# Ledger of designs, part 9: peptides against a protein of PDB entry 3HUF

Target 1, 320 residues: chain A of PDB entry 3HUF
Amino acid sequence: MWIIEAEGDILKGKSRILFPGTYIVGRNVSDDSSHIQVISKSISKRHARFTILTPSEKDYFTGGPCEFEVKDLDTKFGTKVNEKVVGQNGDSYKEKDLKIQLGKCPFTINAYWRSMCIQFDNPEMLSQWASNLNLLGIPTGLRDSDATTHFVMNRQAGSSITVGTMYAFLKKTVIIDDSYLQYLSTVKESVIEDASLMPDALECFKNIIKNNDQFPSSPEDCINSLEGFSCAMLNTSSESHHLLELLGLRISTFMSLGDIDKELISKTDFVVLNNAVYDSEKISFPEGIFCLTIEQLWKIIIERNSRELISKEIERLKYA

## One batch from the design tools (peptide; made by RFdiffusion4, then SolubleMPNN)

Design b1_p8_8_s3 (from b1_p8_8, 3 letters changed)
Fold by OpenDDE base, seed 3:
Structure b1_p8_8_s3 (fold): chain B 320 residues (1-320), chain A 8 residues (1-8)
Amino acid sequence: as target 1 above (320 residues)
Amino acid sequence: DKDLEEAA
């Protein structure tokens, strides 16, 4: 989201969120959803127009800001952004920090991008929320991105957390739920004048972790917890692979259960399967190897004695 | 009389 602040009390000491939309900026406008009053004798009654675009798909992957357009409204002394005069037709900016000078005003409006990028675990929730979140200037998507700051957990009552949720947790992404999204949707008008009223996602996250026994206390409890173990994985999602890497596992990949030969078994402590393969192929598992799903692995990993538990399971199946 | 900047 874009936040503006200014020196010299020209914004009345307020920090304001600018959502996607158009704003007339000037001395003789009243603060509302489409106007920004700036108090200076050196600023025109109607001085500039700010236009903030909705997030692009690229912004989701890069964590870049919503495009910020500035147009001077034919003022005597013009408008500058980052010491450069705004062109006659306006200019667009993708920098995360903008120093906006209106005319000869000695104080600048400072615009800065606060990164918030929300990944969704399922397409249904994305479809439900993306439009509303984009109107808040929040990039959204399904695919893993290094720019993601938040992850929406799919709450199905009584279900295990998904691989996406597990991975998001280990990546130290702030996990949120639909309740937080609902809250975000309601605060849009209230935060126009005061950016400090933006809800804290960390509180939501803490509550999720505290109230769900499927989460360890911290990602650090799981990261590299299986260092020294080796697994084989069916060529599954990239998220599954990255999850296993974060556990410190040495990973071998295979294309089918039939490719699990004696050599692979000799070098592998356990095999990780997706749920579909696990359920369909239970009868045909290779002898002498521990096969489990990622969800089953996660149940072991969240235990304090995860290494001991895995070792016991490996031993049980090697000698069975 | 600080001339108030007026838009053209």
Scores: peptide ipSAE 0.047, ipTM 0.759, DockQ to the pose 0.237
Fold by OpenDDE base, seed 2:
Structure b1_p8_8_s3 (fold): chain B 320 residues (1-320), chain A 8 residues (1-8)
Amino acid sequence: as target 1 above (320 residues)
Amino acid sequence: DKDLEEAA
């Protein structure tokens, strides 16, 4: 989201969130959803127009800001952004920091981008929330992105957490739920006057982790916890592969269960399967190899003695 | 000072 601040009390000492939309900026306007009052004798009654666009799909992957357009409203002394005069037709900016000079005012409006990019685990939830979140200037998507700051956990009561949730946790994404999204949807009007009223996602995250025994205390407890072990995986999910990498596993991939030969077994401590393959093919598993699901592996890695537990399971099946 | 007030 865009946040504006200014020196010299020209914004009355307030920080303000700018959502996607159009704002008239000047000395003789009243603060509301479409106006920004700036207090200086050097600023025109109606000085500039700010237009913030909704996030693009590219912004979801890059963590870039919503496009910020500035137009001078035919003022005597013009408008500058980052020491450059705004063109007659207005200019558009994608920089994360904008220093906006209105006329001869000795103080600048400082606009800065606070990155917030929300990944969804469920396409139905994305479809429900994407429009509202985009209107807050928050990029949203389903695919994994290095720019992702927050991850929406799908709450099904009594179900195991998804692989997506496990991976989001290990890559240190802030996990949030529908309650946080509901709260975000209500703050749009309240944060116009005070940007500090934006809800803290870390509190939501802490509560989720504390109240769910399926999470370890921290990602650091699990990252590289299985270093030195080797696994084989059916090439079905990129998220599953990345999850196993974060555990410190050496990973071999195979395309079918028939590819699990004696050579692969000799080099592999265990085989990771999806639930569907595990349930359907368990009768046909090769002898002398430990096969488990990601969910079963997760139950082991969240334990404090995960390395000992996995070693015991491997040994049990080698001598069976 | 007056000229700045008229220009704004």
Scores: peptide ipSAE 0.040, ipTM 0.736, DockQ to the pose 0.266
Fold by OpenDDE base, seed 1:
Structure b1_p8_8_s3 (fold): chain B 320 residues (1-320), chain A 8 residues (1-8)
Amino acid sequence: as target 1 above (320 residues)
Amino acid sequence: DKDLEEAA
């Protein structure tokens, strides 16, 4: 989201979130959802128009800011952004830091991008929330992105957490739920005057982790916990691969169990399968190798003695 | 104030 602050108390010492929309900026406007009052004698009554666009698809993947348009409202001394005069038709900016000078005002409005990018685990939740979140200037999507800051877990009562959720956790993204999204939807009006009123997702995350036994206490408890082990990965998602990498596993990727020969078995500690392959191929599992689902692996990983548990299962099959 | 007129 865009946040503005200013020097010299020209914004009354307040930080403000700028959601997607249009704002008239000037000395003689009243702060509301479409106006930003700036207190300086050197600023026109109506000085500039700021327009924040909704997030683009590209912004979801790059973590780039919503496009920030500035137009001077035909003022005597103009408007500058990053020491450059705004063009007659206005200019658009994608920089994460904007210094906006209104006329001859010695103090600048500082606009900065606070990265918030929400990944959803399922398309249904995305469909439900994307519009509202985009109107908050929050990029949203389903696909894995290095720009993601938050992850909405799929709440299925009585089911294990998804691979996406597991991976999001290990990536140290802030896992959130629908309760946080609901809260976000209500704060829009309150944060106009004070950007500090934006809810901290870390509290939501801490509560999720604390109240769900399917999570370890921290990602650090699991990262590289299986260093020194090797696995073969069969018919799993890219997220599954990345998850296994974060566990410190050496990974071999295959498309069929038939690709696993005796030589590979000798070098592989276990095989990781998705649920569909695990259930369909149980009869065709190679002898002498431990096959498990990623969900079964996760149940082991979250235990304090994960290495010992994996070792025991590997040994059990070697001597069976 | 000259500044007010100039900013007007």
Scores: peptide ipSAE 0.040, ipTM 0.749, DockQ to the pose 0.438
Fold by OpenDDE base, seed 5:
Structure b1_p8_8_s3 (fold): chain B 320 residues (1-320), chain A 8 residues (1-8)
Amino acid sequence: as target 1 above (320 residues)
Amino acid sequence: DKDLEEAA
């Protein structure tokens, strides 16, 4: 999200979130959803127009800011952004930090991009929330992104957490739920005067982890916890592969259970299967190898003695 | 007051 602050008292000592939309900036406007009052004798009554665009799909993957357009409203002394005079037709900016000088005002408005990029676990939740979040200037998507800062967990009562949730946790992404999204949807008016009123996602995350026994205390409890072990997996999802990598596993990929030969068995401690293959092919599992699902693996990983547990299970099935 | 209108 874009946040503005200013030196001196020209913004009344307050920070403000700028959501996507158009703002008239000047000395003689009243602060509201479309106006920013700036207190200086050197600023025109109506000095500039700020236009913040909604996030693009590219912004979700790059973590780039919503495009920030500045237009001078034909003022005597013009407007500058990052020491450059704004062109007659206005200019657009994608920099994360903007120093905006209105006329000869000795104080600048500082606009900075606070990165918030929300990944969703399922398309239904994305469809429900994307529009509202985009109107807050928050990029959203389903696919894994290096720019992702937050991950929406689907709270289905009695279900295990998804691979996406597991991976998001291990990546140290802030996991949030629909309650946090609901709260975000209400802040639009309150944050006009005080940007500090934005809800703390970390508090939500801490509560989720504390109250859900499917999570370890920290990602560090699981990261590289299986270092030295080797697994084979079906080449089905990139997220599953990355999850296993974060556990410190050496990974071999195969396309079908028929590709699991003696050589692969000899160098592999266990085979990771998706639920569908695990359930359908249980009778066809190769002899002498431990096969499990990601969810079954996760249940072992979250235990304090995960290495001992997995070793015991490998041994049990090697001799079965 | 007038000077502020001309200066901005």
Scores: peptide ipSAE 0.040, ipTM 0.736, DockQ to the pose 0.376

Design b1_p8_8_s4 (from b1_p8_8 with P2K)
Fold by OpenDDE base, seed 1:
Structure b1_p8_8_s4 (fold): chain B 320 residues (1-320), chain A 8 residues (1-8)
Amino acid sequence: as target 1 above (320 residues)
Amino acid sequence: DKELEEAE
């Protein structure tokens, strides 16, 4: 989201979130959803127009800001952004930091991009929330992105957490739920005057971890916890591969159970399968190798003695 | 004190 602050109390010491939309900026406007009052004698009554666009698909992957347009409203002294005069038709900016000078005011409005990109695990939840979040200037998507700051877990009653949720946790993404999204939708009016009223997603995350026994206390408890072990993985998802990498596993990939030969078995401690293959092919598992699902692996790795548990399961099948 | 010219 875009946040503005200003030097010399020209914004009355307030920090403000700017959502996608149009704002008239000037000395003689009243602060509301479409106006930003700036207090300086050198600023025109109606000085500039700020227009913040909704996030693009690219912004979700890059963590780039919503496009920020500035237009001078034919003022005597003009408007500058990053020491450059705004063009007659206005200019658009994609920089994460904007120093906006209105006229000859010695104090600048500082606009900065606070990165917030929300990944959804569930396409139905994305469909429900994407429009509202985009109107807050929050990029949204389903695919993994290095720019992702928050992850919405799928809540299915009585189900295990998904691989996406597991991976989001291990990569230290802030996991949130629908309660946080609901809260975000309500703050739009309150944050006009105080950007600090933005809900702390870390509190939501802490509550999720505390109330769900499927999470370890910290990602650090699981990261590299299986260092030195080797697995073979059915090439089904990128997230699953990345998850296993974060566990410190050496990974070999295969396309079918038929590709699991004696050579692969000799260098592999266990085989990781998706649920569909695990359930359908249980009767045809290669002899002498431990096969498990990612969900079964997750149940082991969240335990304090995960290495011992894995070792015991490997041994059990070697001597059976 | 640079007298900030009053913007019209």
Scores: peptide ipSAE 0.078, ipTM 0.749, DockQ to the pose 0.296
Fold by OpenDDE base, seed 3:
Structure b1_p8_8_s4 (fold): chain B 320 residues (1-320), chain A 8 residues (1-8)
Amino acid sequence: as target 1 above (320 residues)
Amino acid sequence: DKELEEAE
């Protein structure tokens, strides 16, 4: 989201969130959802127009800001952004930090991008929430991105957490739920005047972790916890691969269970399968190797003695 | 006429 603050109390010492939309900026406007009052004698009654676009798909992957357009409203002294005069037709900016000088005002409006990108695990939830979140200037998507700051956990009552949720947790992404999204939707009006009223996702995350036994206390408890072990994985998901890498596993890939030969078995401690393959082919598992799902592996990895547990399972099936 | 107040 874009946040503005200013020097010399020209914004009355307040910070504001600028959501996607259009703002008239000037001395003789009243603060509301479409106007920003700036208090300086050197600023025109109606000085500039700010237009913040909704997030692009690219912004979700890059963590870049919503496009910020500035237009001077034919003022005597013009408008500058980052020391550059705004063109007659206006200019658009993708920099994360903008110093906006209105006319000869000695104080600048400082606009900065607070990165917030929300990944969804479920396409239905994305479809439900994306429009509202985009109107907050929050990029949204389904695919993994290095720019993601938050991950929406799909709460199905009594279900295991998804691979996406596991991976988001290990990546130290802030996991949130529908309750946080609902809260975000309600604060839009309140944060117009005070950016500090933006809800803290970290509290939501702490509550999710505390109240769900499927999470360890910290990602650090799981990262590299299986260092020294080797697994083979069906080449189905890049996210699953990255998850296993974060556990410190050496990973071999195969295309089918039939590709699991004696060589692969000899160098592999266990085989990781997706649920569909596990359920359909459990009768056809290779002898002498431990096969499990990612969800089954996760149940082991969240235990404090995960290395001992996995070793026992490996031994049990090597000698069966 | 947008009275552009001159920056004093």
Scores: peptide ipSAE 0.058, ipTM 0.746, DockQ to the pose 0.312
Fold by OpenDDE base, seed 4:
Structure b1_p8_8_s4 (fold): chain B 320 residues (1-320), chain A 8 residues (1-8)
Amino acid sequence: as target 1 above (320 residues)
Amino acid sequence: DKELEEAE
């Protein structure tokens, strides 16, 4: 989200969030959802127009800012952004930090981008929330992105957490739920005067972990916990591969169960399968190798003695 | 730089 602050008292010592939309900036406007009052003698009554666009798909993958447009409203002293005079037709900016000078005011408005990018686990929830979140200047999507700051867990009572949720947890993404999204949608009016009134996602995250036994105490308990073990997996999903990498596993990939030969078996401690392949091919598993799903592996790795548990399972199957 | 001039 875009946040503005100012040097001196020209913004009354307050910070505010700028959501996608249009703002008239000047000395003789009243602070509201479409106006920013700036107090200086060198600033025109109506000085500039700020326009913040909704996030693009590219912004979801890069964590880049919503486009920030600045137009001078034909003022005597003009407007500058990052020491450059704004053109007659206005200019658009994609920099994460903007120093906005209105007229000859010695104090600048400082606009900075605070990255908030929300990944969804399923398309239905994305469809439900994307419009509202985009209107907050929050990019949203389904695919894994290094720019993701938050991950929406679907509240399915009694179901195992998804691979997406597991991976989001291990990569230290803040896991949130629909209750947090609902709360976030209500703050739009309150943050006009104080950007600090944004809801704390970390408190929501702590509550989710505390109330769900499918999470370990911390990501650090699982990261590299399986260092020294080797696995083979079907080349099915990037998220599954990245999850296994974060566990510290050496990973080999194969295309079919028929590719699991004696050489591969000799180099691997276990085989990781998706649920569909695991359930359909149980009868055809190679002898002398431990096969499990990601969900079965997750149940082991969340235990404090995960290394000992996996070692026992490997030994049990080698001597059966 | 001081605010030397009032904006219209």
Scores: peptide ipSAE 0.073, ipTM 0.746, DockQ to the pose 0.292
Fold by OpenDDE base, seed 5:
Structure b1_p8_8_s4 (fold): chain B 320 residues (1-320), chain A 8 residues (1-8)
Amino acid sequence: as target 1 above (320 residues)
Amino acid sequence: DKELEEAE
């Protein structure tokens, strides 16, 4: 989201969130959803127009800002952004930091991009929330992104957490739920005058972790916890592969259970399967190898003695 | 005090 602050008292010492939309900026406007009052004698009554675009798909992957357009309203002293005069037709900016000088005002409006990119684990939830979040200037998506700051966990009561949730947790992404999204939707008007009224996602995250025994105490408890072990997995999701890498596993990939030869078995401590393959092919598992799902593996990993537990299971099957 | 010229 875009946040503006100003030097001196020209914004009355307040920070403001600028959502996608159009704002008239000037000395003789009243603060509302479409106007920003700036208090300086050198600023025109109606000085500039700010237009913030909705996030693009590219912004979700890059963590880039919503495009910020500035137009001078034919003022006597003009408008500058980052020391450059705004062109007559207006200019568009993709920089994360903008110093906006209105006229001869010695104090600048500082616009900065607060990165917030929300990944969804469930396409239905994305479909429900994407429009509202985009109107807040928050890029959203389903695919893994290095720009992801928040991850929406699907609350299926009584289900294991998804691989996406596991991976988001290990990546130190702030896991949130629908309650946080609902709260975000209500603050749009209140944050016009005070950007600090934006709800803290960390409180939501802490509550999720506290109330769900499927999470370890920290990502650090799991990262490299299985260093020195080797696994084989079906060439399925990239997230599954990345998850296993974060556990410190050496990973071999195969296309079918039939591709698991004696050589691979000799070098592999266990085989990781998806639920569908595990359930359907359980009878056809290669002898002498420990096969488990990612969910079953996760249940072991969250335990303090994960290495001992997995070693015991490996030994049990090698000597059976 | 540079008299900030009043924008008309």
Scores: peptide ipSAE 0.073, ipTM 0.745, DockQ to the pose 0.305

## One batch from the design tools (peptide; made by RFdiffusion4, then SolubleMPNN)

Design b1_p9_1_s1 (from b1_p9_1, 6 letters changed)
Fold by OpenDDE base, seed 3:
Structure b1_p9_1_s1 (fold): chain B 320 residues (1-320), chain A 9 residues (1-9)
Amino acid sequence: as target 1 above (320 residues)
Amino acid sequence: DDDYYVDTS
């Protein structure tokens, strides 16, 4: 989201979130959803127009800002952004930091981009929330992104956490739920005058972790916890692969259970399968190898003695 | 007249 602050009390000492939309900026406007009052004698009554665009798909992957357009409203002394005069037709900016100078005002409006990118675990929730979040200037998507700051967990009571949730946790993203999204939607108007009123996702995250025994205390408890072990997995999910890498596993990939030969078995401690393959093909598992789902592996990983537990399971099946 | 008050201070 875009946040503006200013020196010299020209914004009354307040920070303001600029959601996607158009704002008239000037000395003789009243603060509301479409106006920004700036208190200076050196600023025109109506000085500039700010236009914040909705997030693009690219913004989701890069964590870049919503496009910020500035137009001078034919003022005597013009408008500058980052010490450059705004052109007659206005200019668009993708920099994360904008120093906006209105006329001869000695104080600048500082606009900065606060990165927030929300990944969804399922398309249904994305479809439900994307429009509202985009109107907050928050990029949203389904695919993994290095720019992801938050991950929406689907709260189904009694269900195991998904691979996406596991991976998000290990990547140290802030896991949130629909309750947080609902809260974001309700506070939109309250943060106009005070950007500090933006809800803290970390509190939501702490509550999720506290109330769900499927989470370890920290990502650090799981990262590299299986260093030295080797697994084979079906080439089905990039997230699954990355999850296993974060556990410190050496990974071999295969396309079908039929590709699991004696050579692969000899160098592999266990085989990781998705739920669909595990359930459908459990009767056809190769002999002499430990097969488990990612969810079953996760149940081992969250235990303090995960290495000992996995070793016991490997030994049990090797000598059976 | 958009009174551009030049801060003449």
Scores: peptide ipSAE 0.022, ipTM 0.624, DockQ to the pose 0.136
Fold by OpenDDE base, seed 5:
Structure b1_p9_1_s1 (fold): chain B 320 residues (1-320), chain A 9 residues (1-9)
Amino acid sequence: as target 1 above (320 residues)
Amino acid sequence: DDDYYVDTS
């Protein structure tokens, strides 16, 4: 989201969040959802128009800012952004830091982008929340992104956490729930005057971890916890592969269970399967190899003695 | 009247 602050008390010493929308900026406007009062005698009554666009799909993957448009409202001394005069028809900016100078005002409005990108685990939840979050200037999506800062966990009562949730946790993404999204929707008006009133997602995350025994205390408890072990996996999910890599596993990929030959078995400690393959092929598992699902692996990984538990299961099946 | 009060002080 865009945050503005200014020197010389021209914004009354307040930091303000700018959501997607249009703002008239000037000396003789009242602060509201579409106006930004700037207190300076060197600024026109109505000086500039700021227009912040909703996030693009590209913004979700890059973590780039919502497009920021500035138009001068035919003022005597114009408007500058990053020391460049705004053109007659207005200019659009994608820089994460904007220094906006209104006329001859010696103090600049500093606009900076705070990255927030929310990944959803469930397409139904994305469909429910995407429009509202986009109106907050928050890009949303389903696919993994290096720009992802937050991950919405799907709360199904009594279900295990998904691979997406496991990976998000290990990637140190802030896991949130629908309660946090609901809270975000209510604060839109209250944060107009003070950006510090934005709710902290970390508190929500801490509560989720505390109240769910499927999470370890920290990602560091699991990262590289299986270093030195080797696994084979079906080449089905990029998230699954990345999850296993974060555990410190050496990974071999195969396309079918029939590709698991004696050579692969000799180099592999265990095979990781998705639930569908595990359930359908239980009777046809290769002899002398430990096969498990990602969810079963996760249950072992969250234990403090995960290495000993895995070793014990490997030995049990080698001698069976 | 764009009262641009340029404080010329």
Scores: peptide ipSAE 0.021, ipTM 0.610, DockQ to the pose 0.136
Fold by OpenDDE base, seed 1:
Structure b1_p9_1_s1 (fold): chain B 320 residues (1-320), chain A 9 residues (1-9)
Amino acid sequence: as target 1 above (320 residues)
Amino acid sequence: DDDYYVDTS
């Protein structure tokens, strides 16, 4: 989201979130969803127009800002952004930091991008929330992104957490739920005057961890917890691979159980399968190797004695 | 009158 601040008292000492939309900026406008009052004798009554676009798909992957357009409203002394005069037809900016000078005002409006990028675990929730979140200037998507700051967990009562949720947790993404999304939707008006009123997702995250026994106390409890072990993974998802990497595992990949030969077994402590293959091919598991699902692995990983537990399971099946 | 007062200070 875009946040504006200003030097001196020209913004009344307030930080303001600018959502996608159009704002008339000037001395003689009243602060509302479409106007930004700037208090300076050196600023025109109606000085500039700011237009913030909704996020692009690219912004989801890059964490880049919503496009910020500035147009001078034919003022005597013009408008500058980053010391450059705004063109007659306006200019668009993708920089994360904008120093906006209105006329000869000695104080600048500082616009900066606060990164918020929300990944969804399922397409249904994305479909439900994407429009509203985009109108807040929040990029949204399904695929893993290095720019992701928040992850929406799918709440299915009584179900295990998904691989996406597991991975989001381990990569230290803030996990949120629908309650937080609802809260975000309600604060739109209140944050006009004070950007500090933006809800803290960390509180939501803490509550999720506290109330769900499927989470360890911290990602650090799990990261590299299986260092020194080796696994073979059925190539199912990139997230699964990244998850196993974060556990400190050496990973070999295969496409079918038939690819598991004696050489692979000799170098592998256990095999990770998706649920469908695990359930359908139990009878065809290679002898002398421990096969499990990501979900079964996760249940081991969240325990404090995960290394001992997995070692016992490996031994049990080697001697069976 | 767009009183553009240039603070000439």
Scores: peptide ipSAE 0.021, ipTM 0.613, DockQ to the pose 0.135
Fold by OpenDDE base, seed 2:
Structure b1_p9_1_s1 (fold): chain B 320 residues (1-320), chain A 9 residues (1-9)
Amino acid sequence: as target 1 above (320 residues)
Amino acid sequence: DDDYYVDTS
């Protein structure tokens, strides 16, 4: 989201969020959803137009800002952004920090980008929320991104958490739910005057973790917790692979259960399977190797003694 | 005449 603030009380000492949309900026406008009052004798009644675009797909992957357009409204002394005069037809900016000078005003409007990118676990939730979130200047998507700051968990009562949720947790993404999205959607009107009224996603996250026994206390409790162990995995999901890497596992990949030979077994402590393969092929598992699902592995790794638990299961099956 | 008073103080 774009946030503006200014020195010299020209913005009345307030920080304001600029959602996607168009704003007339000047001395003689009233603050509302499309106007920004700036209090200075050196500023025109109607001085500039700010236009914030909706986020692009690229912004989701880069964490870049919504495009910020500035146009001078034919003022006597013009408008500058980062000490450069705005062109006659206006200019567009993708920098995360903008110093906007209106005419000869000695104080600048400082615009800064607060990064927020929301990943969704399922396409249905994305379809439901993407439009509303984009209107808040929040990039959204399904795919993993290094720019992702928040992850929407689908709360189905009584269901196990998904691999996506597990991975989001371990990579230290703030996990949120639909209740947070609902709250966020209502904030648009209240934050016009005070940017500090944005809901705290960390509080939502803390509540999710506290109230769900499927989460460890912190990602650090699980990261590299299985260092020194090796596994083989069916090459079905990149997300599953990344999850296992974060656990500190050495990973071998195979395409089918038939590829699990004596050589692979000799180098592998256990085999990780998806639920479909585990359920269908449980009768035909290779002898002498421990096979489990990611969900079963997760139940072990969230325990404080995860290394001991894994070792016991490996030993039990080697001697069975 | 929008008197732009530049506060030159």
Scores: peptide ipSAE 0.020, ipTM 0.605, DockQ to the pose 0.127; fails the geometry check

